# Designs tried in a protein design run: peptides against a protein of PDB entry 6GMG. Part 289

Target 1, 331 residues: chain A of PDB entry 6GMG
Amino acid sequence: DSDDRVTPPAEPLDRMPDPYRPSYGRAETVVNNYIRKWQQVYSHRDGRKQQMTEEQREWLSYGCVGVTWVNSGQYPTNRLAFASFDEDRFKNELKNGRPRSGETRAEFEGRVAKESFDEEKGFQRAREVASVMNRALENAHDESAYLDNLKKELANGNDALRNEDARSPFYSALRNTPSFKERNGGNHDPSRMKAVIYSKHFWSGQDRSSSADKRKYGDPDAFRPAPGTGLVDMSRDRNIPRSPTSPGEGFVNFDYGWFGAQTEADADKTVWTHGNHYHAPNGSLGAMHVYESKFRNWSEGYSDFDRGAYVITFIPKSWNTAPDKVKQGWP

## One batch from the design tools (peptide; made by RFdiffusion4, then SolubleMPNN)

Design b2_p23_3_s1 (from b2_p23_3, 10 letters changed)
Fold by OpenDDE base, seed 1:
Structure b2_p23_3_s1 (fold): chain B 331 residues (1-331), chain A 23 residues (1-23)
Amino acid sequence: as target 1 above (331 residues)
Amino acid sequence: SAEDAALINKAAQEAEELAEKKK
């Protein structure tokens, strides 16, 4: 029952975090302690520490999505999403592979499709595009200048994104970002904004009109990236979880991980921040925990999900929620 | 809607299960 969610209390601005707990390559802490770290490290606006507001604490209390929400400044819309899919691997495995013992044909096809996605290449594509966008934002003082710069950068790189429609999420993403329009944010100046990345894990078999097998084992054809661009059409993602394959089995609807704008070139050394569930200290779920995971731990995901997307959005450069370097844990 | 908050208990459970298997 969503009724057990509680907003974490305010933490004093100068309160230092307790040490994080190391767990299988991750650093873990309770949500209140993450708020303390956030205030010390990520809260800065125009170089000044800020106490996490009641509104931000409420956003954070929603769990995994809450971490991305508080750091990006908006609820994830997932419009500008990237992935990488190996079509040749998929076709070859379907042709030459065989179902495992006890595996149905639908289960086999769903598994092969899941395994044909390359999370590292998907992440690399998103980083490449974010870099192009950041160059286009530089010294652009209005949206028209930004768009002109973006088109020029794409043309120089012979990038297929240059052929996208002007109304596509790719070109409209900046103008649709609330913080871009805020006086204390971008103030309609693209040069005050930067591109940031988060990731979403979700289930492919969300079509209610499809077969029960697709809902249980995945839809091999759903949420594939477009060739050349890597763009994923997320319009059919309705946060519907995987259907149970056995009595009593239950799956969650999504997971979100925050990357921001780290400059670490080695993907395996990047840090992803995510939460386990909504904060329910007096309920059956208990207190929310926040995890700082390496890319390998994040990208592995769970059996609840067979798709991963890497999403680009924008935040003001004056925010420190997406620093160049992220340290895992505390101290 | 913001109400679609995920109930992901699995990360903590898997970590605990993995920790128990290594004992």
Scores: peptide ipSAE 0.030, ipTM 0.659, DockQ to the pose 0.031; fails the geometry check
Fold by OpenDDE base, seed 4:
Structure b2_p23_3_s1 (fold): chain B 331 residues (1-331), chain A 23 residues (1-23)
Amino acid sequence: as target 1 above (331 residues)
Amino acid sequence: SAEDAALINKAAQEAEELAEKKK
């Protein structure tokens, strides 16, 4: 129950974190200890450490989305999302594959669709686009200059994104970022901003007007990336969880993982920060835990979800919430 | 809305269970 959510208390700015617990390639800690790490490592504004504010602690307390929220500075809008889908694999498996023993046709189709997404290629596409955006931002002192640079970069690479409408989330993402307009943020100067990445896991079968089978086993046609661009239309994502297939079964609505702007070329070595649930130390769920996972651990997802998207947003370069290098755990 | 975040309960537990199964 959301009513059990508690805002974690403030941590002294000089308090060092306790060691994280290693667990199967992940590093885990309680939310209060993550706040300590965040203050030491990620809190810097213009090179100066900051205590996590009450507002930021409240955002963080919402769980997995809270980690992305506090580090990006805004609640995720998920408008600029990328994925990779192998259409040939999907068609071939549907044609030549067979349902497993006890698997319904709808369950088979949902599974095949899920397996036809390539998380690594989706992540790589987002990184590629973020790099293009960062080049376009670098010397642009107004939005017009940024957009011109972006179009030039896309044209040089013969990227299909060059054909997107001017009102597309791709071109409007920067202007719609609150921190871009803030005096202590971008101050309307694109060169003060950088592109960052987070990931969302969610369920495809969210259409209430669709069949019960799609809601239970997935909608094979939903949330596919557009060919050439890799853009996913997220407009139909309403945070509706998977429908139960048996009495008493329940699924979670989404998961979020924060990547930021790491420069590590090997995807498998990148670190993803995420939370388990909202902070409820006095409730049945207990205290919120924060995980720092390698890409392999993050991208595996859960049975609750059959879609993954890699989303681009922007933060001020003066923030240290998205450093070039992220170290897993503590120390 | 921020209220939508309240439903995330099982993700971490499943991760641990999956990790244990892979060992």
Scores: peptide ipSAE 0.029, ipTM 0.674, DockQ to the pose 0.063
Fold by OpenDDE base, seed 3:
Structure b2_p23_3_s1 (fold): chain B 331 residues (1-331), chain A 23 residues (1-23)
Amino acid sequence: as target 1 above (331 residues)
Amino acid sequence: SAEDAALINKAAQEAEELAEKKK
């Protein structure tokens, strides 16, 4: 029960973290120890180490979303999301493939749709767009200059995003970022901001008006990226979990992974930070754990989810929550 | 896995509400 959620206590600013432990190819630690690491590595504002505030610790305590929340500075809105879907693969597998023994047609179609998403290509698309945005930000001292730069960059690359409406999440994302408007953040200066990436895993079958089969096995047509842009309409994502297929079965609503702004060119070497559940040290769920996973471990996801999206948001360059290099674990 | 059991819907809703209140 969410009523058991507890805000982790403050950690001394100079307290070093304990070693992380390996867990299924990931580096794992308890949330309190992650706070220690965060203070040493990610807490810096204008180069100065900071203690994680009570508010930030409260955000973090919400689990996987809390990791993204504390590092991005805002609750995820998921408006600027990207994915890659292989339509030809999907069509071919539906046509030529057959359900497995005991697999229903709906289950087969849901599985084939899930397998037709390419997580690596989706991630690469988000990185490409983030790079374009960062170039547009670099010398822009007002929003108009940023938007002009962005349009020029897109035109030069013949990117389909150039055709998006001015009110599209693509163009409005910066202005809708609270830290952009903050005096100690962007102060309305785009050149003080940088694009960052996180990922969300979620269930496609969230339409309550759809068939029970879609809610149980996935909606093959839901949350597909738009051709050319790779944009995913996330407006229908209401954090509704997969419906049980058997008595006693339960699924979780989402998972979030923080990437930030790592410059590692090899996707497989990138590190994704995520939490298992809300912090309930005295409850049945226990203490929150934080995982630092490589892309392979992150992108594999869970059976709870059949969609992955890579989302772009912005943080001030003065924050160190999205460094160029992320080291897995401690030390 | 034990990891999957921990992401309860109620926590996300509360987080959203908290985020809205702070705006």
Scores: peptide ipSAE 0.027, ipTM 0.653, DockQ to the pose 0.473
Fold by OpenDDE base, seed 2:
Structure b2_p23_3_s1 (fold): chain B 331 residues (1-331), chain A 23 residues (1-23)
Amino acid sequence: as target 1 above (331 residues)
Amino acid sequence: SAEDAALINKAAQEAEELAEKKK
């Protein structure tokens, strides 16, 4: 019941975190302790440590999406999303493969589609694009200059994104970022902004007009990246969870993981921050926990989801919510 | 766990509602 959600209390600015606990290869802590870490490590604006505001604590209290929300400064729009899909693998497995014992045809097709996504390549594509965008931002003092730089960078790399429409999420993402327009943010100066990445896990079978089998086992054709660009059309993602396959079974609608702007070249060493559920310390769910996971643990996802997207957004360079290096846990 | 997944969904729905109200 959403009625049990509570905003975590304020933590003193100078309060140090308690040690994180290991949990299945992840570093885990209660949300209040994450707030302490956040204030020490990620809260800085223009180099000055800040207390997490009541509004930010409220955002955070919503669970996995709350972690991305508080660090990106806005609720995720998921408009600029990337993935990698092996079409040849998918076709070959469908043609030559067979359902497992007890597996329905629909379940088989859904599983094969899920397995045809490459999370590492999807993440790498997002990082590549973010790097291009950051180069375009660096010396651009207005949006026009940014867009011109971006087109030049894409042309130099022979990137298919150069052919995207000017109104596409790719080119409009910066202008649609609230913090870009804020006086204490970008102040309409692209050079004050940087690209950041988060990931969303979700269910492909969200079309209510589709077969029950697709809703239960996945839609093999849904949310595939466009060839060449890697862009995923997220317009059909309505946060609809997987349909139950048995009575009493329930699935979660999404999971969000925050990466930011880490410079670690080895994907396996990157840290992803996410939450388990909304904060309900007096409810049945209990207190919200925050996890800092390595890429392997993040990318594995849950059976609730058969899609992973890597999304680019922007934050002011003056924010420290996306540092070059993220340390897992505390200390 | 399935329980953790269910909890994430509820949180997400609430977050969406809040986000829509703030627009």
Scores: peptide ipSAE 0.028, ipTM 0.641, DockQ to the pose 0.607; fails the geometry check

Design b2_p23_3_s2 (from b2_p23_3, 10 letters changed)
Fold by OpenDDE base, seed 1:
Structure b2_p23_3_s2 (fold): chain B 331 residues (1-331), chain A 23 residues (1-23)
Amino acid sequence: as target 1 above (331 residues)
Amino acid sequence: SAADAALINAAGQEAEQKAKELE
């Protein structure tokens, strides 16, 4: 019950974190200890440490989405999302593959579709686009200059995104970022902003008007990236979980992982920060835990989800929530 | 947009098995 959610208490600014617990290739800690780490490492505004505010602690308390929320400064809108899908693999497996023993046709098609997504290529596409955006931001002092720079960069790279409509989330993402407009944020100056990345795992079979099989086993045609651009239309994502396939089975609505703006070139060495559930220290779920996972651990996901998207948003350069290097765990 | 709470069993059997396979 969401009514059991509690905002974690404030932590003293100078309190150092306790050591993280290594667990199955990831680093784990309780949410209060993550707040301590966050204050020491990620809280800096204009080079000064900040205590996590009550509002930020409240955002964080929502679980996996809370980690992305507190670090990005806004609730995820997921409008600028990228993925990679191998259409040839999908068609070939459907044609030449066979359902496993006891697997229905719908289950087979859903599984083949899920396996046809390449998480690493999707992530790399998002990083490529974020890099282009960062170059466009660097010396742009108004939105018009940013957009002009962006178009030039895309043309130079012969990127299909150059053909997107001016109203596309790709071009409107910066102007729709609250921190861009804030006096202590971007102050309407693109050169004060940088692109950052987070990931969302979710279920494809969310259409209530579709067949029960699609809701149970996935919709093979849903949330595919557009050819050339890699853009995913997220307008139909309504945070609807997978439908149960057996009595007593239940699935989660989504998972979020925070990457930020790490410069590590090897995807497998990048660190993703996420939470398990909302903070309910006095409830059945217990205290929220925060995980710092390598990309491989993050990208594997859960059976609850058959889609992964990599989303670009923006934060002020004065924030340290997206540093070039992220160290897993503590110390 | 309204904030939604997530309920993920990160310590579930599936997660443990996957993690072990990645080691």
Scores: peptide ipSAE 0.027, ipTM 0.644, DockQ to the pose 0.033
Fold by OpenDDE base, seed 2:
Structure b2_p23_3_s2 (fold): chain B 331 residues (1-331), chain A 23 residues (1-23)
Amino acid sequence: as target 1 above (331 residues)
Amino acid sequence: SAADAALINAAGQEAEQKAKELE
């Protein structure tokens, strides 16, 4: 029950974290210890280490989404999302492939759709776009200049995003970022902001008006990226979990992983930070744990989810929540 | 709007199996 959620207590600013422990190829720690690491490594504003505020600790306490929330400075809106889908593979497999023994047609189609997404290419697309955005931000001192720069960059690269409407989440993302407007943030100066990336795993079969089979096995047509741009319409994502396929089975609503702005060119070496559940130290779920996973571990996901999106948002350059290099675990 | 909380069992059998496969 979400009512058991507790805000982790404050940690002294100078308290060093305890060592992380290895867990399933990733580094793991309890949320309180992550706060300690966060304060030492990621808390810096204008070069000064900060104690995680009560508000930030409250955000963090919500679990996987909390990690992204505290580091991005806002609850994920998921408006600027990217993925990669192999349409030809999907069509060919549906046409020429066969359901496995005991697999229903709906289950087969759902599986084929899931397998037609390429997480690495989706991530790469988001990184490409973030890079373009960062170039557009660099010397832009107002939104108009940013947008002009962005359009020029896209034109130079012959990117299909250049054809997006001005109202598109692609162009409106910066102006809709609270920290952009904050005095101690961007202060309406694009050059003070940088693009960052997080990922969301979720279920495609969320339409309650659809067939039970789609809710159980996935909607093959849902949440596909637009050709050329890679943009995913996330408007229909309502955090509805997969429907049970058997009695007693239950699925979770989503997973979030924080990447930030790492410069590591090898996707497999990038680190993704995420949480398991909301913090309930006195409840049945127990204390929240934070994981730092390599891309392979993150992108593998869970059977709860058949979609992965890579989302771009913005943070002030003065924040250190998205450093160029992220180290897995502690020390 | 109220923030949604997630519950993912990273120590579940599926996660463990996947981790082994990735080694």
Scores: peptide ipSAE 0.028, ipTM 0.647, DockQ to the pose 0.033
Fold by OpenDDE base, seed 5:
Structure b2_p23_3_s2 (fold): chain B 331 residues (1-331), chain A 23 residues (1-23)
Amino acid sequence: as target 1 above (331 residues)
Amino acid sequence: SAADAALINAAGQEAEQKAKELE
């Protein structure tokens, strides 16, 4: 019950974290200890360490989304999302493949669609776009200059994003970022901002007007990236979980993983920070745990989800929530 | 402000096992 959610208490600014616990290639700790690490490593504003505020601790207490929320400075809107989908593979498998023993046609199609997404290529596309955006942000002191730079960069690279509408989330994302407008943030200066990345796992079968089979096994046509751009229309993502396939079965609505702006070229070595559930130390779920996972651990996801999107947002460069290098665990 | 809370259910155990195998 979400009513059991509790805001973690404040941690002294200079309190060092306890060691994280290794778990299947991940580093794990309780939320309070993550707060300690966050204060030591990620809390810096203009190079000065900060105590996590009550508001930030409250955001964090919401679980996986809370980690992204605290580090991005806003609740995820997921508007600028990227993925990679192999259409040829999908068509070929549908045509030449067959359901497994005991697998329904709908289940087969849903599985084939899920498997036709390439998480690594999706992540790479987001990183590519983020890099373009960062170049466009550099030395742009107003939004007009940023947009002009962005269009030039896209034209030089012959990127299909150059053909997006001016009202597209791609072009409007910066102006719609609260921290961009804040005096202590971007102060309407694009050059004070940088692009960052997080990922969302979610269920494709969210259309209530669709068949029950699609809600149970996935909608093969839902949340595909647009050809050329890789953009995913996330407007239909309403945080609806997968429908149960058997009595008593339940699925989770989403998972979020924070990447930020790591410069590690090897995707497999990148670190993704996420939480398991909302913080309920006195409830049945218990205390929230935070995980720092390698890409392979993150991208594996759960059976609850058949889509992964890589989302770009922006934070002030003065924040240290998205450093170039993230060290897994503690120490 | 109201926000959606998330949790990892038992289905995630399979993913954890797979992750272990990838080590």
Scores: peptide ipSAE 0.027, ipTM 0.636, DockQ to the pose 0.034
Fold by OpenDDE base, seed 4:
Structure b2_p23_3_s2 (fold): chain B 331 residues (1-331), chain A 23 residues (1-23)
Amino acid sequence: as target 1 above (331 residues)
Amino acid sequence: SAADAALINAAGQEAEQKAKELE
C-alpha cells in the first residue's frame, strides 16, 4: 500500500555520501545516501550543483520508477520503446523443444518467448536510434529542422524508422517532452536537448480478457518489437503484475532502470541505476534502497517479468543526470 | 497512485542466485 510512502528528507548540498556497499555485483545504498550522491554528481544544471528539491525527492520515493523519474525529469511514458526478438529461435524452439518435467504447454511457450528476447540487441538498438537522434538534434534550432535532419539521417542509414508516421512516438517524442518546452530547458531549441535511455521490465500477460494461463505464464505474442524498426507498442502495458501460480505467491508490477547517455561502448560495462521499492522507513517494506548495477545484473531481471523494453526520452544538455561516464557506487 | 509506485523487487533469493552466476 502506497499509503506508507514517505518523502525522504532534504540532504545538505555539501554533504558527501557514505560508502556504498557491495551487493551481489551491485553497489547498494539507502535512498538518503543516494540523494547525497545525486547532489554531488548528477544535480548540476549549467554546471552548478543543486539540492534535490522536495518535488524531486517525492518522485524518487516511488522506488525504481522514482530513480528514472528524478533523472529524466518526467514520469516515464514508455512511448518510444525498443526491443529485439528472435522469431526464428522462437519458432524453432516451439517446434523442436519440449516442456520440462512438470511444465505445462502454456508455461513452456511463455518461457520460450521470454528467452527469445535479446536484451543486449534491444539495448543496442535503442543506443543506435538515440545516436541518430542526437545527430539530428545537434544543429537543429527548431523542431522542423530536427525532423528534417532525422529523416535525412534515417534515409542515409536505410533505417526502417524513416517510414514511421509523423504522429508516431518516434517523431513526436521530442515535442511531447516537457523539458523541451521549458525556458530553462530546451526552450524549444532541439540543439539544447539530448536523447537518453531507460529500461522497463514488465509482464506480458496483462490482458484480462485472455486466458488464465497467459496471465500466469506470459503471452507469447504480446509486446513484440516491429520488424525492422524494433519499436514496441507499449499501449497495452497497464502495470498489471503476473498472476500467481500458487497460493500466497505475489509479483511486482514493474521495474525501471536508468542508463542515461553513457558513452561506454561495451554494454557489459554500462551502469544501470534502480530502486527496490517505494520509501517506507516506518512501514513493513522499510527504507528504499538504490542499486547501481552492471548491464548483466540489470538485464537478467526477475521472474516477475518476461518483457524488457529500452525507452528513449530527452533531457536538456544542461542537466548532468545523464553523464557520459557513470561510476558505480561511492567513492 | 499505488499503481505508479514500485513495490518490493522480486525475491531476493533469485536476485542473489543470478548475481552469483554473473560473478
Scores: peptide ipSAE 0.027, ipTM 0.642, DockQ to the pose 0.062

